# Peptides against a protein of PDB entry 3V4O: the designs that were tried, part 191

Target 1, 234 residues: chain A of PDB entry 3V4O
Amino acid sequence: DQPLAKDKVALLIGNMNYREHPKLKAPLVDVYELTNLLRQLDFKVVSLLDLTEYEMRNAVDEFLLLLDKGVYGLLYYAGHGYENFGNSFMVPVDAPNPYRSENCLCVQNILKLMQEKETGLNVFLLDMCRKRNDYDDTIPILDALKVTANIVFGYATCQGAEAFEIQHSGLANGIFMKFLKDRLLEDKKITVLLDEVAEDMGKCHLTKGKQALEIRSSLSEKRALTDPIQGTEY

## One batch from the design tools (peptide; made by RFdiffusion4, then SolubleMPNN)

Design b2_p27_3_s1 (from b2_p27_3, 11 letters changed)
Fold by OpenDDE base, seed 3:
Structure b2_p27_3_s1 (fold): chain B 234 residues (1-234), chain A 27 residues (1-27)
Amino acid sequence: as target 1 above (234 residues)
Amino acid sequence: AEAPPSPLSEEEIKEKLEEMRKAIREA
């Protein structure tokens, strides 16, 4: 039988106007494009720009409350980030310089909370830098994700700010969104779809060696973003 | 298609998410 979603919900966050860090431009266009695509897939979409730590934590917490049994959830973040000891952090616009873990949102902590929701599908996409932060020595204790969590997370990473700027020179979208938008509406298992996006990025001379997409999943079922909502005839 | 909004207040964020929550409960 065709997999069905109880409902489809998405939260998109784009941070650009940082107070104490370099400003970005790509998140605005990328959030806009992704919003339009997800609406075509019958997602209920909330898009937010330039969130402070407080606003960002509240938005994520409220989004997590929307996740329930059989719901399809998608969380997207574009902005500054860092990675220490296998832990990834999203940086709010009001983060100090240098930023520390207590001023940022830990991705793995969010994933841990997502696994408890019994969702039909949960997708977490991160378009941020994953550079080491030498000013943060925090080592979070992380539990492994449950095998039955149906979580897919993708990390679109750039080697450096210069690479990010070069990649966006003359392009309306960020590189990840450029390739994602071409495939996002395809009726394919989400892990297959993202793998194809990764391959497309790897074949492009503009992105080869500059940006990569890392995909991790605990998805044990064939689930697609195109799966119909329960009660809807397609 | 509407462009993404400028920074919203906490109350506005909560309202948007609550609208989504309501829609799920009614489904």
Scores: peptide ipSAE 0.114, ipTM 0.711, DockQ to the pose 0.036
Fold by OpenDDE base, seed 1:
Structure b2_p27_3_s1 (fold): chain B 234 residues (1-234), chain A 27 residues (1-27)
Amino acid sequence: as target 1 above (234 residues)
Amino acid sequence: AEAPPSPLSEEEIKEKLEEMRKAIREA
């Protein structure tokens, strides 16, 4: 039987205009392109740019309230980030220099909250740096994701700015989005789709050794972004 | 195609997400 979504909701966050950190360019175009693609997949999409810590926390909290049994959720973030001891953090635009964990949003905490929602599918995509923050030594206690949680986590990583952004047609795009957009509309299990994106990135001379996609999944069912919404006629 | 919006206030963010929440409840 074909899987059905109760509804499809997405929150896209792109942070570019940092106050105390290097400015980025790619998130603008990436959020724009992803918004259009997800709308074609019948997602209800909220897209936000240049969020402060307060705004990001509120947006994520409200997004989590949208997640419920059978709902397909997608959370996307593009911007600065860091990783310390397995904990990943999204950096808001008003983060101080240096920033610390108390100024940022912990990815693993969000994932923990997502697993409690009994979603039909939950996709969390990160396009951010994974460098260590030497000014933050906080090691939060992390719980493993539930095996039964239908969560797919994609983490696009770069070592330098040249790997984060690519110039194309006069616009700068994230490399992750360059490859993701080519496959996102395919009717495939989401983990298969992302694996293919990862393979494409690995084969490209522009990204090889510079950018990679890490995929972590607890998805135990065949679920695709193309799965129809329950009650819709096609 | 609509471009991504500028930063929103807390209330604006909540309103947008509440609209989505309402749509889910009505589905």
Scores: peptide ipSAE 0.026, ipTM 0.629, DockQ to the pose 0.035
Fold by OpenDDE base, seed 2:
Structure b2_p27_3_s1 (fold): chain B 234 residues (1-234), chain A 27 residues (1-27)
Amino acid sequence: as target 1 above (234 residues)
Amino acid sequence: AEAPPSPLSEEEIKEKLEEMRKAIREA
């Protein structure tokens, strides 16, 4: 039995031109590449670059409104981030230095909202740093993903992303996107696909021991990004 | 089965987000 998506929607955010933080380069090309791939997968894709806090919150809110029963959603973020005690935060371009949780978007809060949407599949991919922010005193509020939420969370982290971008200025893509793009169109269960990406990353001599893909999922069904939209011929 | 209507088209979403972005920048 072929699983069907009610619809497919994706929001891609790439933050590069930070006001008070080091500028990044990789998100531009990575967002572009991912946009093209997801469109080939019949996703409705909105790609946004250099979002302020307000813009980013609104974009995520609008994305969440698109999530509904049976919908396939994909949220991708590339930019600065931090992790404190299991809480991950995406950093808008206008975040102060130092930034705090009130200036940033909490990933776990977004995941919590996603699990309430009864989606057919929801994929959240993060390509950001996991460094600790000593200036944030946010108390960890970790909710386990519901078993029935059909959420897949991928966290690609690079220690010293800035240093990596400088050292590998010849690379068009970030490391995560470099390997993701090779597999994203495969008709495989998304967790299997991402696991293979993780393995590929682990074999790369450039990133071995420096970058890893963490995968968390509550996906109990064979759902793939290639699954057709309901009412379409396949 | 007939395809269910999308809540918003890609273009509508883009337009809405662009309008929001513009409004924020102009404020």
Scores: peptide ipSAE 0.021, ipTM 0.566, DockQ to the pose 0.024
Fold by OpenDDE base, seed 5:
Structure b2_p27_3_s1 (fold): chain B 234 residues (1-234), chain A 27 residues (1-27)
Amino acid sequence: as target 1 above (234 residues)
Amino acid sequence: AEAPPSPLSEEEIKEKLEEMRKAIREA
């Protein structure tokens, strides 16, 4: 039986033009290319760049409202971030320097909200730093994903900003998107697809030892981004 | 299949994404 999505929705956020932090380049191209790919997969895509804290929170809230039973959701973020004791935080462009958890969006909190929506599939992809923020003493929130939550979390991390982007002449993707875009349209279980992306990253001399993709999933069903939407005739 | 590289310049991409952002805000 071909799994069917009730609907397919995606929110893509790329933060580049930070006010108080180093500017990034890759999120621009990455969000654009990912948008085009997801549209080919019949996702309804909202793509936003350079969001303030307020705008990011609103965007995520609106995205969560679109999630419901049987819906396929994909949330992608590219920008600055940090991780403290297993809690990951996305950094808005207006975050102060140094930033703290109160200025940022907690990934684990969003994941918790996602699992309550009984989605057919929920994919959260992070392309951000995983470094410790010594200026944040936030207590870890270690809520395990529910076994019944069809959530796949991909965390592409780098050791430093230099490993986040491949410096080339002209427009260049982030490292994660460089490999993801090659496989994203494949009709494969999403966890298998991401595992292959991780393997590709590990084999590449440009990324070996510099960036890795960590995948966490609670997906017992075969779900792919290529799964058709219910009621659609193609 | 490998997704083709974007033929657009950085400025063109930025403009398109800003247009999208505006459309979303106005909807």
Scores: peptide ipSAE 0.045, ipTM 0.611, DockQ to the pose 0.119

Design b2_p27_3_s2 (from b2_p27_3, 12 letters changed)
Fold by OpenDDE base, seed 3:
Structure b2_p27_3_s2 (fold): chain B 234 residues (1-234), chain A 27 residues (1-27)
Amino acid sequence: as target 1 above (234 residues)
Amino acid sequence: AVAPPSPLSEEEIEKKLEEMRKEILES
């Protein structure tokens, strides 16, 4: 039988106007495009720009409360970030320079909370840098994700902020969104869809060797963003 | 037509997310 979603919810965050870090431009257009696409997929979408630490934590917390048994959730973040010892961090616009883990949101901690929600599908997409932060020595204790969590997370990363800006110069969308938008509406298992996006990025001369999409998944079922909502006739 | 994304206050964020939660609970 066709898999069904209890409901579909998405939170999109784009941070651009950093107070003490280089400003970005791509998140605005990327969030806009993704919003339009997800609404076509019958997602309830909240899109937010330029969130402080406090606002960002609250938004994520409230989003987590929306996740429940059978719900399809999608969390997208575009902005600055870093990775230390396998832990990824999203950087709010009011983060100090240098920023530390206590000023940022840990992706793995959020994933840990997501696994407890018994969602039908949970997609976490990160469009951010993953450079090491030498000013942060925090090593969070990471627990393995539950096999039944049905979580798919993708990391669209570049070598550096400068490379990111150069790579996206003259483009309306960020590189990741450029390829994602062409396939997002396809009726395919989400991991297959993202894998194809990764392949497209790898074939493009503009992104080859400069940007990659890393996909990690605990999804054991055939779930697609196009799956109908329970009670909806298709 | 879809409205473009814009910065929202904390209160507006909470309101929008609460509305989404309500729709889920009532579905």
Scores: peptide ipSAE 0.021, ipTM 0.543, DockQ to the pose 0.035
Fold by OpenDDE base, seed 4:
Structure b2_p27_3_s2 (fold): chain B 234 residues (1-234), chain A 27 residues (1-27)
Amino acid sequence: as target 1 above (234 residues)
Amino acid sequence: AVAPPSPLSEEEIEKKLEEMRKEILES
């Protein structure tokens, strides 16, 4: 029997035009491509670009409110970021230079809040660098996922390189999106799908040994992005 | 048992977020 979603909602954030940091280009194209793909999967998609800290926090808060029992949620972020001591941070466009944790959105905090939701499926995809921020002394936050959270976390990262460095290859999409878009519409368990994306990235000469997709999940059910919304199945 | 409210449409969600953005920009 086919798993059913109560609803499908996605929030896509692409930050490019930073005030105090290098501008990016890939997030625009990647958010656009992902939006189109998710719409084909019957997701209700909100795509936002160049968000300030306040806007990002509000957008995420609103997204979390949309997460409810049986809902399929997908949160995607592309932009600048950093990782310190296991804490990952998404950088708003108005972040100062240097930015600190108080200026950014902590991924682990968001994941913690997502765990409180009884979602049917919750996917969080990050396309940002994991470079350490030497100007941030944030205390590590415990990043434990609850067993019942049904969360899938994908972290696309380049080893020691900024996301913008990959953009110089002349590719329209970021590397992660390049491979993700080829498989996203497949009717497969989302963790299997992402694992295949990771394998594709590992085989590509452009990314082999340079970029990887880290996957963490508490998903014990066969849930796919292609799962139909309850009441709409034929 | 009361039926749960209908899920928000994409447009409704977008509108809500846009309104929030507007409020932020005007504050």
Scores: peptide ipSAE 0.020, ipTM 0.521, DockQ to the pose 0.021
Fold by OpenDDE base, seed 1:
Structure b2_p27_3_s2 (fold): chain B 234 residues (1-234), chain A 27 residues (1-27)
Amino acid sequence: as target 1 above (234 residues)
Amino acid sequence: AVAPPSPLSEEEIEKKLEEMRKEILES
């Protein structure tokens, strides 16, 4: 029996024009292309650019309200970020310099909230730096994700992501999106799909040893982004 | 058994976004 989605919703966030930090370029095109692809997969897509802390928190809150039993959710973020002691943080455009955890959105907190929604599938894709923030030593106490949460977490990282983007300004897409867009429409289990993307990134001379895709999953079912929405006729 | 909530329409999503925008503008 083919799995069915109750609905499909996606929130895409691309932060570029930081006030107190280096500006980025790739998120604009990446969000645009991902939007078009997800719409082809019958996702209801909300795409937002250059969000302040307040706006990001509100957007995520609204997205979480869209997640319910059987719903397929996808959250994508491209922008600055950091990771301290296993906690990842998304940086809003109005973050101060230096930024701290209280100025940012904790990924693990969002994931924790996602697991409570009993979604059919929940995908969280991050295209951001994983460098340590030396100006923040906060260690949030977070519980582990539920094993049956059906969450797929993709983390695309590069040691010098910002520098790489600048040095290769001729690229239309970010590195992650370049490979993701080629496979996103494939009718495959999402973890298999992302694994293939990771392999492609590993084989490419441009990205080999520079950027990798880390995949963490609690998905125990054969769920794909191509799964039909319940009640649709074919 | 409680029935799962109905999926939000695109209109409802847009409404929520508009409310968010309004709140942001008023803030």
Scores: peptide ipSAE 0.021, ipTM 0.542, DockQ to the pose 0.021
Fold by OpenDDE base, seed 5:
Structure b2_p27_3_s2 (fold): chain B 234 residues (1-234), chain A 27 residues (1-27)
Amino acid sequence: as target 1 above (234 residues)
Amino acid sequence: AVAPPSPLSEEEIEKKLEEMRKEILES
């Protein structure tokens, strides 16, 4: 029995032209390629670049409104970020230096909202720094994913490493997207697919010891990005 | 093959977000 999606929606955010932080290049190409791949998978894709805090919050809010029972959602972010004691934060382009949690979007808060939507599948992929921010003393709020949330969370980078520092490999794509793009169209359970991406990253001499992919999942069903939309014949 | 109706079309979402962005940039 083939699982069916009620709809497929994706929001891709790539932040590059930071006002007070080092500029990035990889997000442009990575968002572009991911957009094309997801469209091949019949996702409705909104791709946005260089978002301010206000724009990011509104984009995420609008994305959340699209999530509903049985919907497949994918949220991708590439840019600066940080992680303190399990709380991860996406950094808008207008964030000050130094930035704090109030200037950024908390990933765990977004995940909390996602799990309330009863989605058929929700994938959240982060390609950002996991470096500690010593200027943020926010107390960790760690909520476990609900068993019924069907959320898959992928976090691509080494702990304590800045994403832009890893990008100095001369590759057109970011390291994560380099490996993800080769497998994204495969008809596999999404957790299996991402695990294989993680293995590929681990075997590559360019990424070994430099970048890793962490996968967290509450997915108890066989769900793939290739699952057809209900009412659509292929 | 026709996709079933969705709450919002891709075009509608993109338009809405673009309008929002323009409003922010022009403010």
Scores: peptide ipSAE 0.016, ipTM 0.477, DockQ to the pose 0.025

Design b2_p27_3_s3 (from b2_p27_3, 14 letters changed)
Fold by OpenDDE base, seed 2:
Structure b2_p27_3_s3 (fold): chain B 234 residues (1-234), chain A 27 residues (1-27)
Amino acid sequence: as target 1 above (234 residues)
Amino acid sequence: AVAPPSPLSEEEIKKKLEEMREAIKKA
């Protein structure tokens, strides 16, 4: 009756020390705390900081190889990013200024590859800016997620994340992680959990009207991060 | 019942990624 995961794997990426862009601080603490929480959920966690384009691509490729039928995957990214016409891009630390799509990792492409995996659950969480990049001329390629993909995509947008980190230097975590960490261990359907996080963020006076969590899901089953791994004693 | 084998252990993944990173840094 209870859903079981074949395995649980997570890749966490936090980019902070950009060569040609403003440095960030929040990803360090956020990745650290998320790592600890996911380990409590029996995820195999790889946490990587300050990845170059090549390193990021390889890390994501290796992560995708871990995804298989019934596997629970979680990919988290915190760092600089941008969105043009529905295409979102993660920015490596060695990206030039200005950066372009060829220097960055396309989220939608990763999602497309993820949906080809018959995963039990796949969660992709982005904590990055959603600003437009006027220097990127990439033509939008938007493919709808397959209904059977069991993918949950969470996009925590911060307008002016750099300004926010500076203005709210007293916060140990980014806003998204601040609220996520309080609920992540709850035995709830992941979409319900994230919806509650979104509501909590919406009630915060610091982020009201400035930050929101956008959730897109093709999940039709009651899957939770707390679901046990098949073959384990529970 | 034998549990299905994990595709890779956490340590194996870390090792692989670290080796890759080190190789890149040395280049």
Scores: peptide ipSAE 0.025, ipTM 0.587, DockQ to the pose 0.023
Fold by OpenDDE base, seed 3:
Structure b2_p27_3_s3 (fold): chain B 234 residues (1-234), chain A 27 residues (1-27)
Amino acid sequence: as target 1 above (234 residues)
Amino acid sequence: AVAPPSPLSEEEIKKKLEEMREAIKKA
């Protein structure tokens, strides 16, 4: 029996023009290309650039309200970030230097909210740094994802400027997006698809040992981004 | 081809997300 999505929704966030931190370039191109691909997969897509803390919190909160029973959701973030003792944080463009957890969005808190939804599939993709922030003393959140949450979490990390951006088809993409874009339209279980992306990254001489894709999943069903929306012919 | 994304105001963000919500309700 063909799995069906009630609907497909995506929120893409790319932060580049930071006020107190180094500016980035890749998020612009990466968000653009991912938007085009997801639209080919019949996702309703909202793409946002250079969000303040207030704007990011509102956007994420409103997006979470779109997640309902049987809905396929995809949340993507590209920008600065950090990780302390298992807590990952997305950094808004207006974050101070140094930034702290109260200035940033906690990924684990968002994941907790996602698992409370009865989604058909929920994909959270992060393309950000995972370096420690010595100026943040936030206590770790150790709650595990629920087995029935149908959540796939992909974390792409960059350890150097040389591995952050590469030229692909005349565009300067982030490394993660370079490999993701080649496979995203394939009719495969999403975890299998991401595993193949991880393998491609590992085989590339430019990225070997410099960038990796970490995948965490509570998905027990065969779900793909290509699954048709209920009421449509596939 | 769609134009590249650009920064949006808070009101524009809410509007886009509301449009998605309404589209889901009509499906």
Scores: peptide ipSAE 0.223, ipTM 0.767, DockQ to the pose 0.037
Fold by OpenDDE base, seed 4:
Structure b2_p27_3_s3 (fold): chain B 234 residues (1-234), chain A 27 residues (1-27)
Amino acid sequence: as target 1 above (234 residues)
Amino acid sequence: AVAPPSPLSEEEIKKKLEEMREAIKKA
């Protein structure tokens, strides 16, 4: 039987104009492109740019409230970030320099909350740096995702993203979005789709050895972003 | 916070988040 979504909701966050950190350009275009694609997939999309810590926390909280049994959710973040011992953090535009965990949003905490929502599918995509923050001493929270969580987590590593944006100022999209946009509309299991994106990134001379997509999934069902919404006729 | 009714329209979701953002910016 064709899997059905109760609803489809997406929150896209792109942080560019940092107060105390290098400005980015790619998040603007990437969020815009992804918004258009997800709308074609019948997602209800909210796109927000340049969020402060408080705004980001509230946006994520509101997004989590939209997640419910059978709902398809997609959370996307593009901006600065860091990773310390398995803890990943999204950096708000008002984060100090240096930033610390208390100034940022912990990805693993969000994932933990997502698993409680009994979603039909939950996709969390990160397009941010994974460099270590030497100024953060946060102790890792090692909680495994529930097998029934139906969560797909994609982590696009952009080492030297700032340098890349400078060198390739003519590129409209970031590297991850460049490859993602080519496949996002395909009627495939989301993990298969993302795996193909990862392979494409690995084959490209521009990204080989420089950028990679790490995929983690607890999805045990054949769920696709193209799955129709229950009770809707298009 | 109380969970919103489902299904919500894109506009309703956007409005909710935008209202929140505006409230924060004005503070």
Scores: peptide ipSAE 0.033, ipTM 0.614, DockQ to the pose 0.024
Fold by OpenDDE base, seed 1:
Structure b2_p27_3_s3 (fold): chain B 234 residues (1-234), chain A 27 residues (1-27)
Amino acid sequence: as target 1 above (234 residues)
Amino acid sequence: AVAPPSPLSEEEIKKKLEEMREAIKKA
């Protein structure tokens, strides 16, 4: 029995031109590459770059409204981030220095909202730093993903910009995207696909000790990004 | 261009996402 998506929607966010933090380059190329790949998978894609806190919150809120019954959703973020005691935060381009949780978007809160939806599949991919912020006193709120949520969470963590980006002259992909793009179009269960990406990253000398892909999922069904949309012929 | 230039207004972001919403309704 071939699983079918009601529709496929993706929001891609790449933050690189930070006001008070080191600038990044990879998010530009990574968002571009991922957009092209997801379009080949018949996703409707909205790609946004260099979002302020206000813009990011609005974008995520509106995206969450798209996560209806049977919809396949994919949320991708590339940029700066941090984690304190299990709470991860995406950093808008206008975030102050040092980071403040009230000016950042909490990943776990978004995941919690996602699991309340009746999506056919929900993928959340993060490519950001995962350093502790000693200046943030946010109290941990840790909730396990519901088994029925059909959520796949991929966290590509790095310790610094050197691990985030492939060091080449000019613009280059982040390391995560380098490996993801090689497999993203494969007709495989999404968790299997991401596991293979993680393995590929683990074998790469460029990522050893610098970047890793952590995968968490509550996917109890066979779902792939290649699953066709109901009522459509491609 | 695959990605729009920055910054985007709230209305622009909302419009893009609303277009997706409408597309879902039509599916």
Scores: peptide ipSAE 0.217, ipTM 0.762, DockQ to the pose 0.035

